# Designs tried in a protein design run: peptides against a protein of PDB entry 3JWR. Part 19

Target 1, 323 residues: chain A of PDB entry 3JWR
Amino acid sequence: TRELQSLAAAVVPSAQTLKITDFSFSDFELSDLETALCTIRMFTDLNLVQNFQMKHEVLCRWILSVKKNYRKNVAYHNWRHAFNTAQCMFAALKAGKIQNKLTDLEILALLIAALSHDLDHRGVNNSYIQRSEHPLAQLYCHSIMEHHHFDQCLMILNSPGNQILSGLSIEEYKTTLKIIKQAILATDLALYIKRRGEFFELIRKNQFNLEDPHQKELFLAMLMTACDLSAITKPWPIQQRIAELVATEFFDQGDRERKELNIEPTDLMNREKKNKIPSMQVGFIDAICLQLYEALTHVSEDCFPLLDGCRKNRQKWQALAEQ
Target 2, 298 residues: chain A of PDB entry 3JWR as posed
Amino acid sequence: TRELQSLAAAVVPSAQTLKITDFSFSDFELSDLETALCTIRMFTDLNLVQNFQMKHEVLCRWILSVKKNYRKNVAYHNWRHAFNTAQCMFAALKAGKIQNKLTDLEILALLIAALSHDLDHRGVNNSYIQRSEHPLAQLYCHSIMEHHHFDQCLMILNSPGNQILSGLSIEEYKTTLKIIKQAILATDLALYIKRRGEFFELIRKNQFNLEDPHQKELFLAMLMTACDLSAITKPWPIQQRIAELVATEFWEQGDQVGFIDFVCTQLYEALTHVSEDCFPLLDGCRKNRQKWQALAEQ

## One batch from the design tools (peptide)

Design b1_p11_2_s1 (made by RFdiffusion4, then SolubleMPNN; from b1_p11_2, 6 letters changed)
Fold by OpenDDE base, seed 1:
Structure b1_p11_2_s1 (fold): chain B 323 residues (1-323), chain A 11 residues (1-11)
Amino acid sequence: as target 1 above (323 residues)
Amino acid sequence: MDVVEPYEPPK
């Protein structure tokens, strides 16, 4: 395709030029081509291209295939969300110095998972999928969408000309797919809520050890969630704009819940209750975000900008809730 | 921000 030719022939700017190592990164000014160039740079600077012998054209095709399998008519859970999740992962690995704590296979899996974690997202949550009796709800009992995202990820990875994992041994391939699956499934916030207590307790007791395979798996799950939620850490103008995209998608779901399911939406998804957004954001930060970024900062102090950003945005949302 | 709908476990 012309898009593939343009991407494959383009000079890929440095991570410094692209600012993809910054926790304050914004994609708002970037074209789709520039987001793909950023993605190539992430793979290159993490040594994944070299270590796993990725062909440049195959990587380019894979990136474009991933991007194509996000829906354009979804306000938030689209390619830009996945790209921002991957960028936060890259920043956490590089600037946050988490790269030195992980294997190359774990890094490979996390980057693929971050880019793929919301593939074919429909702009509705698992509760809607279940209540609408969608065919996916018959296939999976829990984490319905996350299972679907992984299935889409696997489909793309196995598609002709998209096989970025072809340089791996059989054992490396199996390990990578296992980690990708676990990482994508970990983006279900229900699973985060279930597992986070164990992680926080290990940190609190100073018993956290990445040499333990179970604790490693737990950490990768927490890191995925930290990157997925990273919009809450961004500079206030970026955070506010992303919150508007999320609200738009949630209101679209609430409108569908009224029309298609004949139910009253929750306050979060109720367009008529938009004035509650600031207080709901404060509640979300306190209930979900703060402890995660605190714990992550204990694992690596260089991740502090995520925690600091989250704290600053809590103050901004609180000030709006008081108006 | 994926606001965690309170996962009401299916009763």
Scores: peptide ipSAE 0.042, ipTM 0.794, DockQ to the pose 0.083
Fold by OpenDDE base, seed 3:
Structure b1_p11_2_s1 (fold): chain B 323 residues (1-323), chain A 11 residues (1-11)
Amino acid sequence: as target 1 above (323 residues)
Amino acid sequence: MDVVEPYEPPK
């Protein structure tokens, strides 16, 4: 395609020029080509291209394939969300100095997982999929969409000309796929809520050890969630705009719930409750986000900008909730 | 070898 030729021939700017190491990064002004160039830079600067002998054209094709398998008619859970998740992962690895705590296979898996974690997202949550008796709900009992996202990820990775993992040994390939699957499944907030208590308790007791395989797996899951939710940490103007995209998608689901399922949507999905967004954002920050970024900052103090951003946005949402 | 098109699950 012309897009592939253009991407493969383009000079890839430095991470400094692209500002992809910044926790304050915004993609709003970037073209689709620039997002793909940023993605190439992430793979290159994490040494993944060199260490796993990736062909440049194969990486370019894979990135474009991943981008193409996000839906354009979904307000929030689209390519830009996946790209921002991956950028936050890159920033956490580089600026947050988490790279030094992980293996190259773990880093490879996390970056692939971040880009792939919402593939073919339909703009509806697992509860809607289950209640609508969608065919996917017959395949999986829990984390329905996250299993589907992984299946889409695996399909792309195995597609001719997209095999970015072809330089891996059989054992490295199996390990990488295992970590990718675990990381994508970890983006189900229901699983986060179930597992976070163990992570926070290990941190609180100063018993957290990344040399323990179970604790390593737990940390990778928490890091994925921290990157997936990273919109809540962004500078206020960026946060507001992203919150509008999230609200749009949630209200579209609520409208479908009324029309297709004859149910009253929850306040989060209810367009008539738009005035509750500020208070719901405060509740979300308190219930889900703050403790996670506090714990992450304890693992690496260089991740503090995520925590600081979350705290600042809480204050801004609280001020709006008081109006 | 082209970019992978969106997989439409078999109906």
Scores: peptide ipSAE 0.203, ipTM 0.781, DockQ to the pose 0.029
Fold by OpenDDE base, seed 4:
Structure b1_p11_2_s1 (fold): chain B 323 residues (1-323), chain A 11 residues (1-11)
Amino acid sequence: as target 1 above (323 residues)
Amino acid sequence: MDVVEPYEPPK
């Protein structure tokens, strides 16, 4: 395609030029081509292209295929969300110095997972999919969308000319797919809530050990969630804009819940309760985000900008909730 | 922000 030719022929700017190592990164000013160039740079600077012998054209095609399999009519859970999740992963690996704590296969899997974790997202949560009796709800009982995202990820990875994992051994391939699956499934916040207590307790007791395979898996899950939720850590103007996108998508779901399911939506998805957004954001930060970024900062102090951003945004949301 | 709706089991 013309898009592939343009991407494959383009000079890829440095990570410094692209600012993709910054936790404060914003994609708002970037074209789709620039987001693809950023993605190439992430793979290159993580040594994934070299270590796994990725062909440039295949990587370009894969990136474009991933981007193509996000819906344009979804307000938040689109390519830009996946791209920002991957950028936060890249920043956490580089600037947050987590790269040195992980294997190349784990890094490869996390980056693929971050880019792929919401593939073909429909702008509705698992609860809506279940209640609407969607065909996907018949395939999967739990983490319905996350299983679908993984299936889409696998489909793309196996598509002709998109096989970025072709340089891996059979064992490396199996390991990578296992980690990708676990990482994508970890973005189900229900699983996060279920598992986070173990992680926080290990950190609190100073018993956390990345050499333990179970604790490694747990950490990768927490890291995925930290990147997926990283919008809450962004500078206030960016945070506000992303919160508007999220609210738009949630209100669209709530409107559909009223119309299609004849139910009153939760406050989070209720357009009529827009004035509750600031207080709900404070509640979300306190219930879900703060402890995660605190724990991540305990694993790597260089991840502090995520925690600091989350704390600053909590203050901003609290100030709005008091008005 | 995907606020975890408490996993309401399907009714």
Scores: peptide ipSAE 0.041, ipTM 0.791, DockQ to the pose 0.103
Fold by OpenDDE base, seed 5:
Structure b1_p11_2_s1 (fold): chain B 323 residues (1-323), chain A 11 residues (1-11)
Amino acid sequence: as target 1 above (323 residues)
Amino acid sequence: MDVVEPYEPPK
């Protein structure tokens, strides 16, 4: 395609020029081509292209394939969300110095997972999929969408000309796919809520050890969630705009719940309760986000900008909730 | 080789 030719021939700017190492990064001003260039830079600067012998054209095709398998008519859970998740992962690995704590296969898997974690997202949550009796709800009992996202990820990875993992041994390939699957499934917030207590307790007791395989898996899951939710950490103007996209998608679901399922939506998805967004954001930060970024900062102090951003946005949302 | 089109699962 012309898009592939343009991407493959383009000079890839440095991570510094692209600002992709910054926790404060925004994609709002970037073209689709620039987001793809940023993604190439992430793979390159994490040494993944060299270490796993990725062909440039294959990587370009894979990135474009991933991007194309996000829906354009979904307000939030689109390519830009996946790209921002991957950028936060890259920043956490580089600026947050988490790269030094992980293997190359774990890094490879996390980056692929971050880019792929919401593939073919339909702008509705697992609860809606289940209640609407969607065919996917018959295939999977839990984490319905996350299983679908992984299936889409696997399909793309196995597609002709998209096989970015072809340089891996059979054992490396199996290990990578296992980690990708675990990482994508970990983005189910219900699983995060279930597992986070173990992580926080290990941190609190100073018993956290990344050399333990179970604790490593737990950490990768927490890191995925931290990147997936990283919009809450962004500078206030960016956070506010992303919160509007999230609200738009949630209200669209609520409208569908009312129309298609004849149910009253929850406050979070109820367009009529838009005035409660600030207080709900404070509640979300307190219940879900703060402890995660505190724990992540305990693992690596260089991740503090995520915690600081989350705290600052809590203050901003609280001020709006008091108006 | 083309960019992978959105896979519509076979009906």
Scores: peptide ipSAE 0.221, ipTM 0.784, DockQ to the pose 0.029

Design b1_p11_2_s2 (made by RFdiffusion4, then SolubleMPNN; from b1_p11_2, 6 letters changed)
Fold by OpenDDE base, seed 5:
Structure b1_p11_2_s2 (fold): chain B 323 residues (1-323), chain A 11 residues (1-11)
Amino acid sequence: as target 1 above (323 residues)
Amino acid sequence: MDVVEPYEPPE
């Protein structure tokens, strides 16, 4: 395609020029081509292209394939969300110095997972899929969408000309796919809520050890969630705009719940309760986000900008809730 | 070889 030719021929700017190492990064001003260039830079600067012998054209095709398999008519859970998740992962690995704590296969898997974790997202949550009796709800009992996202990820990875993992041994390939699957499934917030207590307790007791395979898996899951939710850590103007996109998508679901399922939506998805957004954001930060970024900062102090951003945005949302 | 188009799994 013309898009592939343009991407493959383009000079890839440095990570510094692209600012993709910054926790404060915004994609709002970037074209689709620039987001693809940023993604190439992430793979390159994490040494993944060299270490796993990725062909440039294959990587370009894969990135474009991933991007194309996000829906354009979804307000939030689109390519830009996946791209921002991957950028936060890159920043956490580089600026947050988490790269030094992980294997190359784990890094490869996390980056692929971050980019792929919401593939073919339909702008509705697992609860809606289940209640609407969607065909996907017949295939999976839990984490319905996350299983679908992984299936889409696997389909792309196995597609001709998109096989970015072809340089891996059979064992490396199997390991990578296992980690990708675990990482994508970990983005189910219900699983995060279920597992986070173990992680926080290990941190609190100073018993956290990345050399333990179970704790490593737990950490990768927490890191995925931290990147997936990283919009809450962004500078206030960015956070506010992303919160509007999230609200738009949630209200669209609420409208569908009312129309298609004849149910009253929850406050979070109820357009009529837009005035509760600030207080709900404070509640979300307190219940879900703060402890995660505190724990992540304990693992690596260089991740503090995520915690600091989350705290600052809590203050901003609280101020709006008091008006 | 082309960019992978959006794929819906068969019913």
Scores: peptide ipSAE 0.108, ipTM 0.746, DockQ to the pose 0.030
Fold by OpenDDE base, seed 4:
Structure b1_p11_2_s2 (fold): chain B 323 residues (1-323), chain A 11 residues (1-11)
Amino acid sequence: as target 1 above (323 residues)
Amino acid sequence: MDVVEPYEPPE
């Protein structure tokens, strides 16, 4: 395709030029081609292309395939969200110095998972899918969409000309897929809520050890969530814009819940309660985000910009809630 | 389940 040819022939700018190591990164000004170039740079600078012998054309095709399998009519859970999640992962690995704590297979899996974690997202949550009796709800009882995202990820990875994992041994391939699955499933906030207490307690007791396989798995799950929620850490103008996208998608779901399911939506998804967004954002930061970025910063102090950004945005949202 | 659409060049 012309798009593939253009991408494959393009000079990939440096990570410095692309600013993809910055926790303050914004994709708002980037074209789709530039997001693909950024993605190539992430794979290259993490040594994934070299270490796993990825063919440039195959990587380009895979990136375009992943991008194509995000819906354009979804306000927030689209390619740009996945791209920003992956960029935060890249920044956490590089600038946050987490790369030195992980294996190449774990890094490979996390980057693939970040890009793939919301594939074919429909702009509705698991609760809506379940209540609407969607066919996916018959396949999976828990983390319905996250299982679907992983299935989509696996299908793309196995598609002709998209096999970026073809250079792996059978054992490396199995390990990578296991980590990808765990990482994508970890983006279910219900699982985060269930597991985070163990992580925070290990950190609090100074017993956290990445050499323990169970604790490693737990950390990778927490890191995925930290990247998935990283919009809350962005500079205030970026945070506000992303919060508008999230609110749009949630209100669209709430409107559908009223119309299709004949239920009153929760405040978070209720368009009539738009004025509660600032207070709800404060509540979200306090209940979900702060402790996570605090714990991540304890694992790597160089991740502090995420925590600092979250704290700053809490203050901004609180100020709006008091008006 | 919706089938993934791998990237295909525009005609």
Scores: peptide ipSAE 0.024, ipTM 0.587, DockQ to the pose 0.023; fails the geometry check
Fold by OpenDDE base, seed 1:
Structure b1_p11_2_s2 (fold): chain B 323 residues (1-323), chain A 11 residues (1-11)
Amino acid sequence: as target 1 above (323 residues)
Amino acid sequence: MDVVEPYEPPE
């Protein structure tokens, strides 16, 4: 109640003051309240509050509910990750000029999805959930956690006083939920790997067309992944710090794998192999990131800072791998 | 309801 009152009464600074349009944005210096204020600004500047008649108090409550449903004891997949994903989405929409290529419903869905895409994340991947025979693994065969994240998202959206979509028509609501679900599920890197080839081929052949509904859906999925992975594009000091958070979470999983599952963790999850982090980051950039930001920059040249950041960080990680 | 409580399914 006190947190809601404080947020709802606060003056929301401009996007310029908050620097939320910058691809180089960092949340490290921000309080939880300031992250919530940034989130309000994202909804406002994307015209979502006006176009969908969102009540300010309801939006504030929803943001706080989303934030509360991230675990504080998870090193990386927490509120700050979701917030940074949403901020990158906002920057891509505004500074990257992708807003002009999307409908208001798609923008609404993407922003909600970005904020919600890791709700109640436990700091372990789908492989761990499956191998541990977690109850969620009985409900879903693939993208186990992403289905759970969507379920949590839906629960919050339907909770009393959190219904930010109440101003939508029935058809708009259904469309929005469909896009949210698709966007959250798209954050499963396994699905990204499966689908990215089609996207890259369309770009390569100069056949990419956002007027095609299938290609639109594919683009939204790729854009979600680009925002989810956007830490790799940040200025080096920010990237390095985030990589430490990721490593911490992965090592915590590896420690649990040893203790609970009696298995040797992979190099990525193995605390004893921390010296391989730089080379693994280079491999990750080459295998997952570079082509995505290249393709995104082809769709919108104003997204170039993401590609440039990724290239610069590859060089930095490579230099560390050579030491 | 002000804020939705986290869902913590048993391990």
Scores: peptide ipSAE 0.080, ipTM 0.666, DockQ to the pose 0.033
Fold by OpenDDE base, seed 3:
Parts: C-alpha cells; structure tokens; sequence
Structure b1_p11_2_s2 (fold): chain B 323 residues (1-323), chain A 11 residues (1-11)
C-alpha cells in the first residue's frame, strides 16, 4: 500500500526529537504516520529490532495492521489510546529506568501488549457485552474483551507479512506469547482490583523481589495498568481533553444501555450526570490510581512524574467538584 | 488481512 511504502521509506526521527521519553507526551498534534514512526523508534531504541532480527518492512506492516484493527468510531479506546499506552510503557522503561529490571523478552512482550491490548474494542465494557448476550460472552466468562483483544493480537502476529516474532526461537516465542496474554488480560480493571493488594503489601513490607517469578508477573500486570491509565497523569490540559473522550464513549454506552437494554445507566455512563464527572474523577484517582503510582514510584523513583501528575490532576478535579 | 491459524502456547 501507499501507506506502507511511505512509512517504510521515511526517516525515523530520534526519541529526543519525538519526545517519546517524556511522561508529559501528547499525541494530539501527531499524524497517523508520525504515530507509526514513534512506534518504530520505540522498538529500535529498546533494541528489539536488532535483538530479535526484525525486518523493517515487516515491523512497518505489523504496526499498520495493529492500527487498522482499532475502530475509528470509538471515541477513546482507539489506536491513539493504544499508542499512548505504548508511549507510556516506553517512557517508563527508559526515563523510569524499568528497562534495567526486565528481560528483552519481557520488554518485547510488554510493548506488543501495550499496542495490542484494546484491539477491535467496541466502545463498551465487559458488563455491557455480558448483559447484551453478545457472542463473545459465550466464549469467555471473565475478561471477555481482553480475551478478544489477545485473539486479535495473535491473528495479526500470525498474518502473512506481519510476523515480527519470526526471528525468535520456539521457546522465546512461547514465552513471549505467554507474557503478552498475561499483560493484555491484566488490563481488565477487575483483575487489577483483585491482585493489587498483594503487590501493595509486598511494597509496604519491603518484601518485593523481581527475581521471584510470581512477583515479576505481578509487577508486569501492575505496570500494564499504570500505562493503560496513564492519561490521568498527563498535564491538566491533556487530561481534560482525554477525560472528555472517555466521557463521550461512556455516555455512548449509557445511551445504548437505555435504548437496547432498557436500563438506567450508572452515573459513570449517564449523560445526564455530566456534572458529576469531577467528583467521579476524584473518586477514581483515590480508589484506583494513587496507590498504583505510589507503588510504582517505590519500585523506581524515576517514575515519580506519573505520581506527581496524578496528584496534580486530583487537585484540579477536586477544585471543579467544589463548584 | 490474510490470516494464518494462530498458535497459542499452553499455560
């Protein structure tokens, strides 16, 4: 395609030029081509292209394939969300110095997972899928959409000309896919809520050890969530704009719940409760976000900008909630 | 996109 030819022939700017190491990064002014160039730079600067012998055209095709398998009619859970999740992962690995704590296979898996974690997202949550008796709800009992996202990820990875993992040994391939699956499934906030207590307790007791395979898996799950939710850490103008996209998608679901399911949506999904957004954001930060970024900062102090951003946005949302 | 049968490793 013309898009593939353009991407494959383009000079890839440095990470410094692209500012993809910054936790304050915004994609708002970037074209789709520039987001793809940023993605190539992430793979290159993490040494994934060299270490796993990726062909440039195959990587380009894979990136474009991932991008095209996000829906354009979904307000928030689209390619830009996946791209921002991956950028936060890259920033956490580089600026946050988490790269030094992980294997190359773990880094490879996390980057693929971050880009793929919401593939073919339909703009509705697992509760809606279950209540609507969608065919996917017959395949999976829990984490319905996350299983679907992983299936889409596998489909792309195995598609002709998209096989970025072809340079791996059989054992490396198996390990990578296992980690990708675990990382994508970890983006289900229900699983995060279930598992986070163990992580926080290990941190509080100073018993956290990344050399323990179980604790490593737990950390990778927490890191995925931290990147997935990283919009809450962004500078206030960026946070406000992203919050509007999230609200739009949630209200679209609520409208469908009324029309298709004849139910009153929760306040989070209810367009008539738009005035509660600030207080709900404060509640979300307190219940879900703060402890995670505190714990992550304990693992690596260089991740502090994520925690600081979250705290600053809490203050801003609280001020709006008081009006 | 042309799709080949995916391989999923056992857990």
Amino acid sequence: as target 1 above (323 residues)
Amino acid sequence: MDVVEPYEPPE
Scores: peptide ipSAE 0.014, ipTM 0.580, DockQ to the pose 0.036

